# Peptides against a protein of PDB entry 3T7K: the designs that were tried, part 206

Target 1, 248 residues: chain A of PDB entry 3T7K
Amino acid sequence: KAEKILARFNELPNYDLKAVCTGCFHDGFNEVDIEILNQLGIKIFDNIKETDKLNCIFAPKILRTEKFLKSLSFEPLKFALKPEFIIDLLKQIHSKKDKLSQININLFDYEINGINESIISKTKLPTKVFERANIRCINLVNDIPGGVDTIGSVLKAHGIEKINVLRSKKCTFEDIIPNDVSKQENGGIFKYVLIVTKASQVKKFTKLINDRDKNETILIVEWNWCVESIFHLNVDFTSKKNVLYQKK

## One batch from the design tools (peptide; made by RFdiffusion4, then SolubleMPNN)

Design b2_p28_1_s3 (from b2_p28_1, 16 letters changed)
Fold by OpenDDE base, seed 5:
Structure b2_p28_1_s3 (fold): chain B 248 residues (1-248), chain A 28 residues (1-28)
Amino acid sequence: as target 1 above (248 residues)
Amino acid sequence: DERLEEIIKKAKEIDPNEIILEDIELEK
């Protein structure tokens, strides 16, 4: 009976949230609470779909989950909120003692630590982080933890158009794809971009490329390089952190 | 309040199948 519960309030806020949850509320809400949230303009989805125009993520902290990483690609991400927002909201609504005429919960009080306005503002940019960095096509080793599908999905959400999966033990130079991008003013262009998991792969791929395509630019990075780029919504080409090999 | 406790409990529930894309130490 959500309507009856909410009838005690003179006015209801419209939060206008289309959200997914990660690291919280896995089992969802009861029927009454779902209806309450809906009446307040809070719609929670199970999965990320572009058609849903998601603008919010609920998480207890910064997480390295597919949902969290993809939320930073929302257009825009309006809010990254702790689950305490929902807890406090429902607590106020269900409270019999508080004769509240209105719901007094401010979204800004529940921001996830480390997701600041600078990050949020970058989600309003017309381009994605890897698009801005002139990374369109990448090579990904098949033995990456988390799986190529999940990793690839995250990377695509952030502007990488083509993911080439390399069978690390069997691949040859011909299996490596170039990063075909037009020259943009503010970003380094690497002809070959690779994400690897082992030092032996660095040695292998550098040799293959240098032997067959001499004097070309190469960027070989760890997955953490991508994650850091996503968390900052910026690629820092001056940093050597998580860069395994670079040839300019 | 039993209801509040239930909400808090639900808030802490995580998907056990949700993959954390953790730091990968470079193997030699």
Scores: peptide ipSAE 0.424, ipTM 0.889, DockQ to the pose 0.876
Fold by OpenDDE base, seed 3:
Structure b2_p28_1_s3 (fold): chain B 248 residues (1-248), chain A 28 residues (1-28)
Amino acid sequence: as target 1 above (248 residues)
Amino acid sequence: DERLEEIIKKAKEIDPNEIILEDIELEK
């Protein structure tokens, strides 16, 4: 059936998209539409797997979902597109009124607002955002909304190697892991990096660290600090936004 | 166009179980 529908076109584009969807198309597509998309070089996956070499995300806008945040770690992310791309494409293909011999849908017309070429270009870098920032090992409180597994998965996709989960009420200094990174000449290295959810945790962890390891560098941030870093694919250490405690 | 309506409907379907990692207000 898909072949019959597409036969009216003399030439078919190959969009070469390997994509996931977030915030749209949860129920997927019918069999005919999936086949049509496949014939146009658009393959949609249910989940993110590194082996699939995903290069595209469909979303109505910038979202704080696991899929969206991880899409910014694709190597590279070629396109971040609105679902209207698929809507308009399928609309044109199924239209009996259009005397069009060619599909005239341009990918660049459907870019997600806020994902610009500067962001896309950074996905071509050989390193991940937190790797570039010399953050490899972090401490994460166990009561973080969304769960440590989901949050940890996102962080790992962006270059965090080790996630240490802290039991916020019961943890001691010995439970806190250092950010073990080689000294780079130009980058501030924080020995202790923590993501927390409560002001009480800031007080607790700063006390524990300062009492036992005086004069060491500490960075305590909110989850939003990580999200902003991901959305920009850059860690801005000059910004105090979402930083709860910093000791250089 | 019933077909268009169907596509639009599908496009708007969101996974209710998909976690949004929203802004976390700092608790006391």
Scores: peptide ipSAE 0.425, ipTM 0.889, DockQ to the pose 0.853
Fold by OpenDDE base, seed 2:
Structure b2_p28_1_s3 (fold): chain B 248 residues (1-248), chain A 28 residues (1-28)
Amino acid sequence: as target 1 above (248 residues)
Amino acid sequence: DERLEEIIKKAKEIDPNEIILEDIELEK
C-alpha cells in the first residue's frame, strides 16, 4: 500500500531521521503511514536506546520530559522538529489533488522554537555538558519529584557518572560523596555537588559538610539548575539562578 | 479531508503517563 502511494513521486527524499516523539503521536501511526515514513528515511522509536543512534526528536515545543531532556544528549542531535513536519508530509503524500512530482518539505521550516543551531552544534562536542563542567559525582535527595531513577537517567545521559541518592532525613556526612574530579587548573571544581528540593536540606547539608570538611567547595542547586544547563548545553557558574548555596 | 483530521488528532495525542519534570518550588 505504501509503495503504491509513493509511486506517484519521481524522487523520494531521504530525511535520515532516527527519532523519538514526546508530547505528540503517543498512539503512534497506522501501518501505512509508518511504512511511508520508513521509505522516506524516517524511523520512529518508542524509547531511547543508545544503540539506536537517535538523532531527532519530535515535540510541539521545548518540554521538560525525560525524552526531550535526553534528546539533547544525542550524538549529535541533528533535528528537533515540530509534529507539523509529519502532518504536512503525510498530507502532501496522501493528497490526491496535488499533481506533485516531488515532496517539497524542508526540515528547517519545522524546527522547535528555542532549539537553534547553537544548541545543535553543542551536541557535536565530544563531551557532555556536566562533564565539561567538571561534575562527575552528585548527591541527589530521594524525595525529588519525578523520582531518582528518571532524574538520574537524565543526568547520566548528560555526563554524570555517579549519582548518590541521599535519604534526606537519615543521612549523615559519611553518606555524602565527593565529586571525585582531579584538580584541573582552569576551573572551580566543587568537591560536593548536591541537588535538593527543600531549604531545610540546604541547611542540613551545609552544616554537615562545613562541620566535618572545613574549607571545601560546595555547590547546592535545584533541579531547575540542571534543566537550564541542559537546555543551554552549558553550565553557567556565574549565574546564581537556581543555586541555593555556593562556597567557592 | 478526513484523513488529515485523523493525522492531526494523532499528533495531539499525549502520553498521560509521561512525567513532566516541572519546576519544583522549594518547600520550606
Scores: peptide ipSAE 0.423, ipTM 0.888, DockQ to the pose 0.856; fails the geometry check
Fold by OpenDDE base, seed 1:
Structure b2_p28_1_s3 (fold): chain B 248 residues (1-248), chain A 28 residues (1-28)
Amino acid sequence: as target 1 above (248 residues)
Amino acid sequence: DERLEEIIKKAKEIDPNEIILEDIELEK
């Protein structure tokens, strides 16, 4: 069926997209439309797997979903597109009225607002955003909204190697892990990096660390600090936004 | 076109179980 539909076109584009969807197309496509998309070089996957070499995301806008945040870790992310790309594409293909010999849809017309070429270009870098920031090991409180597994998965996709989950009410200094990174020439390394959800946790962890390791560097941030870093694919240490405590 | 309407409808379908990792207001 798909071949018959596409036979009216003299030349078919190859978009070379391996994509996931978030905030759109949850129930997927019918069999004919999937086949059409496949013939145009568009493959849509249900889940993110590293082995699939994903290079595209479909979303109506910037979202704070696991899929969207992880898409910015693709190697590289080639395109972040609105679902209207697929809608217009299928509309044109199924149209019987237009004697169009060619598909006239440009990917660049469907870019998600806020995901610009500067962001896309950073996904071509050999390092991940937190790796570049010298953040390898972090401490995460167990009561974080969204769950430690989901948040941890996103953070790992962006270069954090070790996530230590802290039981906020029962943890001691010995439960806090150091950020074990070799001193690089150009950046202050924080020995302790923590993501917290409450002001009381800031007070607790600051006290625990300062009482036992008085002269060490500490960075305590909110989850939003991580999200902003991911959306920009850059950690701005000059910004105090979403930073709860910093000791250099 | 009924088919177009169906595609548009599908485009709007969202996973109700997909968690939005929202802005967490710092609790005191």
Scores: peptide ipSAE 0.422, ipTM 0.888, DockQ to the pose 0.870; fails the geometry check

Design b2_p28_1_s4 (from b2_p28_1, 16 letters changed)
Fold by OpenDDE base, seed 5:
Structure b2_p28_1_s4 (fold): chain B 248 residues (1-248), chain A 28 residues (1-28)
Amino acid sequence: as target 1 above (248 residues)
Amino acid sequence: DERLKEIEEKAKSSDPSEIVLEEIELEE
């Protein structure tokens, strides 16, 4: 059926998209439409797997979902597109009125607002955002909304290698792991990096570290610090936004 | 066209179970 529908076109584009959807197309596609998209070089996956070499995200806007945040770690992210791309494409293909010899849909017209070429270009870098920031090992409180697995998965996608989960009420200094990175010339290295959710946790962890490991560097941040860093694909250590405690 | 409406409806469908990693307000 898809072949018959597409036979009216003299030339078919190959978009070469390997995509996931977030905040759209939860109910999926009709079988015929999936076949059409496949013939146009558009393959949609249910989940993110590194082996699939994903290069595209469909979303109505910038979202704080696991899929959206992880899409910024694709190597590279070629396109971040609104669902209207697929809608308009399928509309043109299914239109009986238009004597269209060619499909006239430009991917660049459907870019998600706020995902610009500067962000896309950074996904071509050989390193991940937290890797560039010399953050390899972090401490994460166990009571974080969204869960440590989801948060941890996003952070790992962006170059954090080790996530230590802290039991906030029971943890001691010995439970806190150092950020094991070699001193690089161009970046501030924090020995202890922590993501917390409460002011009481800031007080607790700062005291534990300062009492036992004096004169060490500490960075305590909110989850939103990580999200902003991901959205910009850059860590700004000059900003105090979402930083709860910093000792250089 | 009923088919076009169906495509638009599917496009607007979101997973209600999908976790949104919202901004966390600091508690005391």
Scores: peptide ipSAE 0.461, ipTM 0.915, DockQ to the pose 0.850
Fold by OpenDDE base, seed 2:
Structure b2_p28_1_s4 (fold): chain B 248 residues (1-248), chain A 28 residues (1-28)
Amino acid sequence: as target 1 above (248 residues)
Amino acid sequence: DERLKEIEEKAKSSDPSEIVLEEIELEE
C-alpha cells in the first residue's frame, strides 16, 4: 500500500531521521504510515538505546521528560522537530488533490522553539555537559520527585559517571562521596556535589561536610539547576539560580 | 479528510504515564 501511494512522486526525499517521540504520537502510527515514513528515511523508535544512534526528537515544545532531556545527549542531535512535520508530510502524501511531483517539506520549518542551532552545535562536542563542568560524581537524595533511577539515567546520559544515593534521614558524612576529579587550575572544581529537595537537607549536609572537611569546596543545587544546564548544554557557575549552597 | 483527522489526533496523543521532571519547589 505504501509503495502505491508513494509511486506518484518522481523523487522521494531521504530525511535520515532516527527519532523518538515525547508528548506526541503516543498512539503510534498505522502500518501504512510507518511504511511511508520508513521509505522516506524516518525511523521512529519507542525507547532510547545507544546502539540505535538516535539523532532526532519529536515533541510539541521543550519538555522536561526523560526522553527529551536525554535527546540533548545524542551524538549528535541533528533535529528537534514538532509533530507537525509528520502531520504535514503525511497530509501531502495522502492528498489526491495536489498534483505534487515532489514532497516540498523543509525540516528547518518545524524546529522546536528554543532548540536553536547553538544548542544543536553543542551536541557535536566530544564531551558531555557535566563532564565539561568537571562533575563526575554526585550525591543525590533518595526522595527526589521522579525517582533516583529516572533522574540518575538522565544525569548519566549527560556525563555523570557515578551517582551516590543518599538516604537523607540516615546518612552520615561517610555516606557522602567526593567528586573525584583532578584539580585543574582554572576550573571551579567542587569536591562535594549534591542535588537536594529540601532546605533541611542543605543545613544537614553543609554541617556534616564542614564539621569533618572544613576546607573543601561544596556545591548544593536543585534539580532545576541540572535541567537548565541540560537545556543550555552549558553549566553557568556564575549564576546563583537554583544554587542552594556554594563554597569555593 | 477522516484519515487526516486520525493522524492529527494521534499526533496530539501523549503518554499520561510519562514522567515529567517538573521544577521542584524547595520544601522546609
Scores: peptide ipSAE 0.462, ipTM 0.916, DockQ to the pose 0.856
Fold by OpenDDE base, seed 1:
Formats: structure tokens, C-alpha cells, sequence
Structure b2_p28_1_s4 (fold): chain B 248 residues (1-248), chain A 28 residues (1-28)
């Protein structure tokens, strides 16, 4: 059926998209439309797997979903597109009125607002955003909204190798792990990096660390610090935004 | 076209179970 529908076009584009959807197309596609998209070089996956070499995300806007945040770790992310791309494409293909010899849909007209070429270009870098920032090991409080598994999965996609989950009410200094990175001469390395949700946790962890490991560097941040770093694919250590405690 | 309307409706569909990692307000 898809072949018959597409037979009216003299030439078919190959978009070369391997995509996931977030905030759109939850109800999926019918079999015919999936076949049409596949013939146009558009393959949509349900979940993110590294082996699939995903290069595209569909979303109505910038979202703070696991899929969206992880899409910025694709190698590279080629396109971040609005669902209107698929709508207009399928609309043109199914249209009986227009004797169109060619499909006239440009990917660049459907870019998600706020995901510009500067962000896309950074996904071509050989390193991940937190790797570039010398953040390898972090401490994460167990009471974080969204859950430690989801948050941890996003952080790992962006170059954090080890996530230590802290039981905020019961933890001691011995439960806090250092950020085990080789001292690079030219980059500020924080020995202790923590993501917390409460002011009481800032006070507790600051005291525990300063009492037992004096004069060490500490970075305590909110989850939003990580999200902003991901959205920009850059860690700005000059910004105090979403930083709860910093000792250099 | 009813088919186009269906595609548009599907495009707007979102997974209500999908976790949104919103900004966490710092509590005491």
C-alpha cells in the first residue's frame, strides 16, 4: 500500500533519520505511515539504545524528559525537529489534490526553538559535557524527584561514570565519594560534587566534608544546574546560577 | 480529511507516564 501511495512521486528523498519521539506521537503511527516513513529514510524507535545510532529527536519544544535530555548526547545529534515535520510530510504524501512530482519538505524549517546550530555542533565533540568539565563521579541524594535511576541515566549519557546515591538522613562522611579525576593543571577540579534537593543537605554535607577533609574543593548544585549544562552542552563555572555551595 | 486529523491528533498525543524532570525547588 505504501509503494502505491509513493509511486506518484518521481523521486523520493532520503532523510536518513533515526529518531525517538518525546511529548508527541505517543499513540504511534499506523502501519502504512510507518512504511512510508521508512521508505523516506525515517526510522522511529520507541527507546534510546546506543546500538541504534540515533541522530534525531521529535518534540514540540525543549522538554526536560529523559529522552530529550539524552538526545543531546547523541553522536552526533543531526536534527531536533518539531512533529509538524512528519505531519506536513504525510499530509503532502496523502494529498490527492496536488499533482506533486516531488516531496517539498525541508528539515531545516522544522527545528525546535532553542536548539540551534551551536548546540548541534557541540554534539560532534569527542567528549561529553560533564567529561569536559572534569566531573566523573558525583553524589546524588536518594530523595531527588524523578528518581535516582532516571536522573542517573541522563547524567551517565552525558559523561558521568559513577553515581553514588546518598541516604541523606543516614549518610556519613565515609559514604561520600570523591570525584576521581586526574589533576589536570589547567582545569578547576572539584574533589566533591553533590546534587541535593534541600538546604539542610547543603549544611550537612558541607560540615561533614569540611570537618574530615579540610581545604578540599566542593561543588554542591541543584538538578537544574545539570539541566542547564546539558541544554547548553557546556558547564559554566563562572555562573552561580543553581549553585548552592562552592569552595575552590 | 479524516486521516489527516487522525495524524494531527496522534502527533499531539503525549505519554502521561513519561517523567518530566522539572526544576526542583530547594526545600528546608
Amino acid sequence: as target 1 above (248 residues)
Amino acid sequence: DERLKEIEEKAKSSDPSEIVLEEIELEE
Scores: peptide ipSAE 0.461, ipTM 0.915, DockQ to the pose 0.861
Fold by OpenDDE base, seed 4:
Structure b2_p28_1_s4 (fold): chain B 248 residues (1-248), chain A 28 residues (1-28)
Amino acid sequence: as target 1 above (248 residues)
Amino acid sequence: DERLKEIEEKAKSSDPSEIVLEEIELEE
């Protein structure tokens, strides 16, 4: 059926998209439309798997979902597109009125607002955002909204290798892991990096570290610090926004 | 066209179970 529908076009574009959807197309597509999309080089996956070599995200806007945040770690992310791309494409294909010999849908017309070429270009870098920032090991409080698994998965996608989950009420200094990175001569390396949700946790961890490991570098941040770093694909150590405690 | 309406409805469908990692306000 898809072949018959597409036979009216002289040339078919190959978009070469391997995509996931977030905030759209939860009910999926009918079989005919999936076949049409496949013939146009658009493959939609239900979940993110590294083996699928995903290069595209569909979303109505910038979202703080696991899928959206992880899409910025794709190698590379080629396109971040609004669902209207698929809608308009399928509308043109199913339209009996359009004597169009060619499908004329430009991907660049459907870019998600706020995901510009500067962000896309950074996904072509050989390193991840937290890797570039010399953050390899972090400490995460166990009571974080969204759950340690989801947050941890996002952070790992962006270059954090080890996530240590802290039991905020029961943890001791010995439970806090150092950020094990080789000292680069010119980089602000923090020995202890922590993501917390409460002011009381800042006080607790600051005291524990300063009492046992004097004069070491400490970075305590909110989850929003991580999200902003991901959205910009850059860690700005000059910004105090979402930084709760910093010792250089 | 009924097909176009169906596509638009599907496009607007979102997963209610999908977790949104919202801004976390610092508590005391």
Scores: peptide ipSAE 0.461, ipTM 0.916, DockQ to the pose 0.863

Design b2_p28_2_s1 (from b2_p28_2, 14 letters changed)
Fold by OpenDDE base, seed 3:
Structure b2_p28_2_s1 (fold): chain B 248 residues (1-248), chain A 28 residues (1-28)
Amino acid sequence: as target 1 above (248 residues)
Amino acid sequence: MNKEFEELEKKYNEETEKKYEEMKKEIE
């Protein structure tokens, strides 16, 4: 059926997209449309797997979903596109009125607002955003909204190697892990990096660390600090936004 | 699953924003 529909075109584009969707296409695609998309070099996956070499995300806008955040870790992310790309493409293909010899849909017309070439270019770097920021090991409180597994998975996708989950009420200094990174010449290295959810946790962890490991560097942040760093594919240590406590 | 997650994320974002605003007031 798809072949018959596409037979009216003399030449078919190959978009070479391996994509996931977030915030759109919840009901999926019918079998005919999937086949059409496949013939155009568009493959839609349900989940993110490293083996699939994903290079595209479909979303209506920048989202804080796991899929969207992880898409910024693709190697590289080639395209971040609005769902209207697929909609307009399928509409053109299914149109009976237009004796179109060619499909005239340009990917660049459907870019997600806020995902610019600067962001795309950073996904081509050999390092991940937190790796570049000298954040290798973090401490994460166990009561974080979204759950430690989801949050941890996103952080690992962006270069954090070790996630230590802290039991906030029962945690001692010995439970807190240091951020073990090689000293780079130009970057502030924080010995202790923590993601927390409550003011009481800030007070507790700062006391524990300062009492036992005097004069060490500490960074305590909200989850939003990580999200903003991911959206920009850059950590700005000069910004106090979403930083709860900092000791240099 | 995806719609539920997005709705949960939206709700999470709203609740989290409120929570963090309250937390900032407590830290200040």
Scores: peptide ipSAE 0.028, ipTM 0.611, DockQ to the pose 0.025
Fold by OpenDDE base, seed 1:
Structure b2_p28_2_s1 (fold): chain B 248 residues (1-248), chain A 28 residues (1-28)
Amino acid sequence: as target 1 above (248 residues)
Amino acid sequence: MNKEFEELEKKYNEETEKKYEEMKKEIE
C-alpha cells in the first residue's frame, strides 16, 4: 500500500531521522504511515536505547519529560522538530489533488522553539553536561517527584555515574556519598552534591555533613537546577537559581 | 517542584497530544 502511494513521486527525500516522540503521537502511527516514513528515512522508536543511535526528537515545545531531557544527551542530537513536520509530510503524501512530482518539506522550518544551533552543537561534545561540571556522584532523596528511577535515568544519560538514594527520614551521615572527582585545581568541585525536595531536608543534610565533615564543600539543589543545566547543556555555578545551599 | 506547575504541564501535554492525534486522523 505505501509503495503505491509513493509511486506518484519521481524522487523521494531521505531525511535520515531516528526519532522518539514526546507530547505528541501517543497512539503511534498506522502500519501504512510507518512504512511511508521508513521509505523517507524516518524511523520512530517507542523508547530510547543507546544502541539505536537516536538523533531526533519530536515534541510540540520544550518539555520536562524523560524522553525530551534524554534527547539532549543524544550523540549528537541532529534535529529537534515539531510534530507538524510529520503531519504536513503525511498530508502532502496522502493528498490526491496535487500533481506534486516531489515532496517539498524542509526540516529546518519545523525546529522547536528554544532549541537552537548552540544547543545542538553542544551535543557534539565528547563529554556530558554533568561530567563537564565535575559531578559524577550525587545523593538523591527518595521522595522526589517523578521517582528515583526516572530521575536517575535522566541524570545518568547526562554523565552522572553513581546515584545514591537517601531515605530522607532515616538517613545518617554514613549514608551520604561523596562526589569522588579528582581534585582539579580549578575550584569548582563539590565534595557533597544533593538533590532535595524540601527545606527540612536542607537543614538535616547540612547539619549531618557539617557536624561530621567540617569545612567540606556542599551543593544542595532542586531538580529544577538539573533541568536548567540540561536545557542549556551547561552548568552555571555563578547562578543561585534553584540552589538551596552552597558552601564553597 | 510546585505541584501546580506539574499539573499545568500535565494538562497542557494531554491537551496537546489530543490536538495532534485529531490532526493525524484528519490526514487519514
Scores: peptide ipSAE 0.025, ipTM 0.621, DockQ to the pose 0.293; fails the geometry check
Fold by OpenDDE base, seed 5:
Structure b2_p28_2_s1 (fold): chain B 248 residues (1-248), chain A 28 residues (1-28)
Amino acid sequence: as target 1 above (248 residues)
Amino acid sequence: MNKEFEELEKKYNEETEKKYEEMKKEIE
């Protein structure tokens, strides 16, 4: 059926997209449309797997979903596209009225607002955003919204190697892991990096660290600090936004 | 897990600014 539909076109584009969707296409596609998309070099996957070499995300806008955040770790992310790309493409293909000999849909017309070439270019870097920021080991409170597994998975996708989960009510100083990173000449290294959800946790961890490991560097942030860093593919240590406690 | 995360993150985004300001005041 798909072949018959596409036979009216003299030439078919190959978009070479391996994509996931977030915030759109929850009901998926019918079998015919999937086949059409496949013939156009568009493969849509349900989940992110490294082996699939994903290069595209479909979303209506910038989202804080696991899929969207992880898409910024693709190597590279080639395109971040609005779902209207697929919609318009399929509409054009199914249109009986348009005597179109060619499909005229340009990917660049469907870019997600806020994901510019500067962001896309950073996905080509050999390092991940937190790796560049000298953050490899973090402490994460167990009561974080979204769950430690999901949050941890996103952080790992962006270069955090070790995630230590802290039981906020029961943890001691000995439970807090240091960010063991070799001093690179030009980067501020925080010995202790923590992601917390409550002010009480900031007070607790600050006290525990300062009492036992005096004069060490501490960075305590909320999840939004990580999200902003991911969205920019850069950590700005000069910004106080989403930083709850900092000791240099 | 993904659906739950999406729902939580949507709520989080809406309340984030207010919560951050409140937390900052509590820490000070």
Scores: peptide ipSAE 0.029, ipTM 0.640, DockQ to the pose 0.024
Fold by OpenDDE base, seed 2:
Structure b2_p28_2_s1 (fold): chain B 248 residues (1-248), chain A 28 residues (1-28)
Amino acid sequence: as target 1 above (248 residues)
Amino acid sequence: MNKEFEELEKKYNEETEKKYEEMKKEIE
């Protein structure tokens, strides 16, 4: 059926998209439309797997979803597109107007607002955002919204190697792991990096660390600090936004 | 993707700025 629909076009574009969707197309696509998209070089996956070499995200806007955040770790992310790209494409293809010899939809017209070439270019870097920031080992409280597995997966996608989950009510100093990175001469390395959800956790962890390691560097942040770092593919250590406690 | 997670993130976005400011005040 898809072949018959596409036969009216002399040339078909090959978009070469391996994509996931977030915040759109919750009901998926019908079999005919999937086949049409496949013939146009658009393959949509349900989940992110590294083996699929995904290069595209469909979303109506910048979102804080797992899929969107992880899409910024694609190697590279080639396109971040609005769902209207697919909608308009399918509309044009299903149009009974005989006069369309060619599909005239440019994917560049459907870029997600705020995902610019600067962001896209950073996805081509050999390093991940937290790796560049010298954050390899973090402590994550167990009561984080979204769950430690999901949050941890996002963080790992962006270069965090080790995630230590802290049981906030039961943890001791010995449960807190250091950010074990070699002192690079030119960059402030925080020995302890923690993601927390409550002010009481800040007070607890700062006390535990300062009582045992008085002269050590500490960074305690809210999840939004990580999100903003991901959205910019850069950690700005000069910003106090979403930083709950910092000791250099 | 778990619909629950998307909903949580949406809610989180709406409440985030207020919560951050409140947390700062509590830490001080």
Scores: peptide ipSAE 0.028, ipTM 0.636, DockQ to the pose 0.024; fails the geometry check

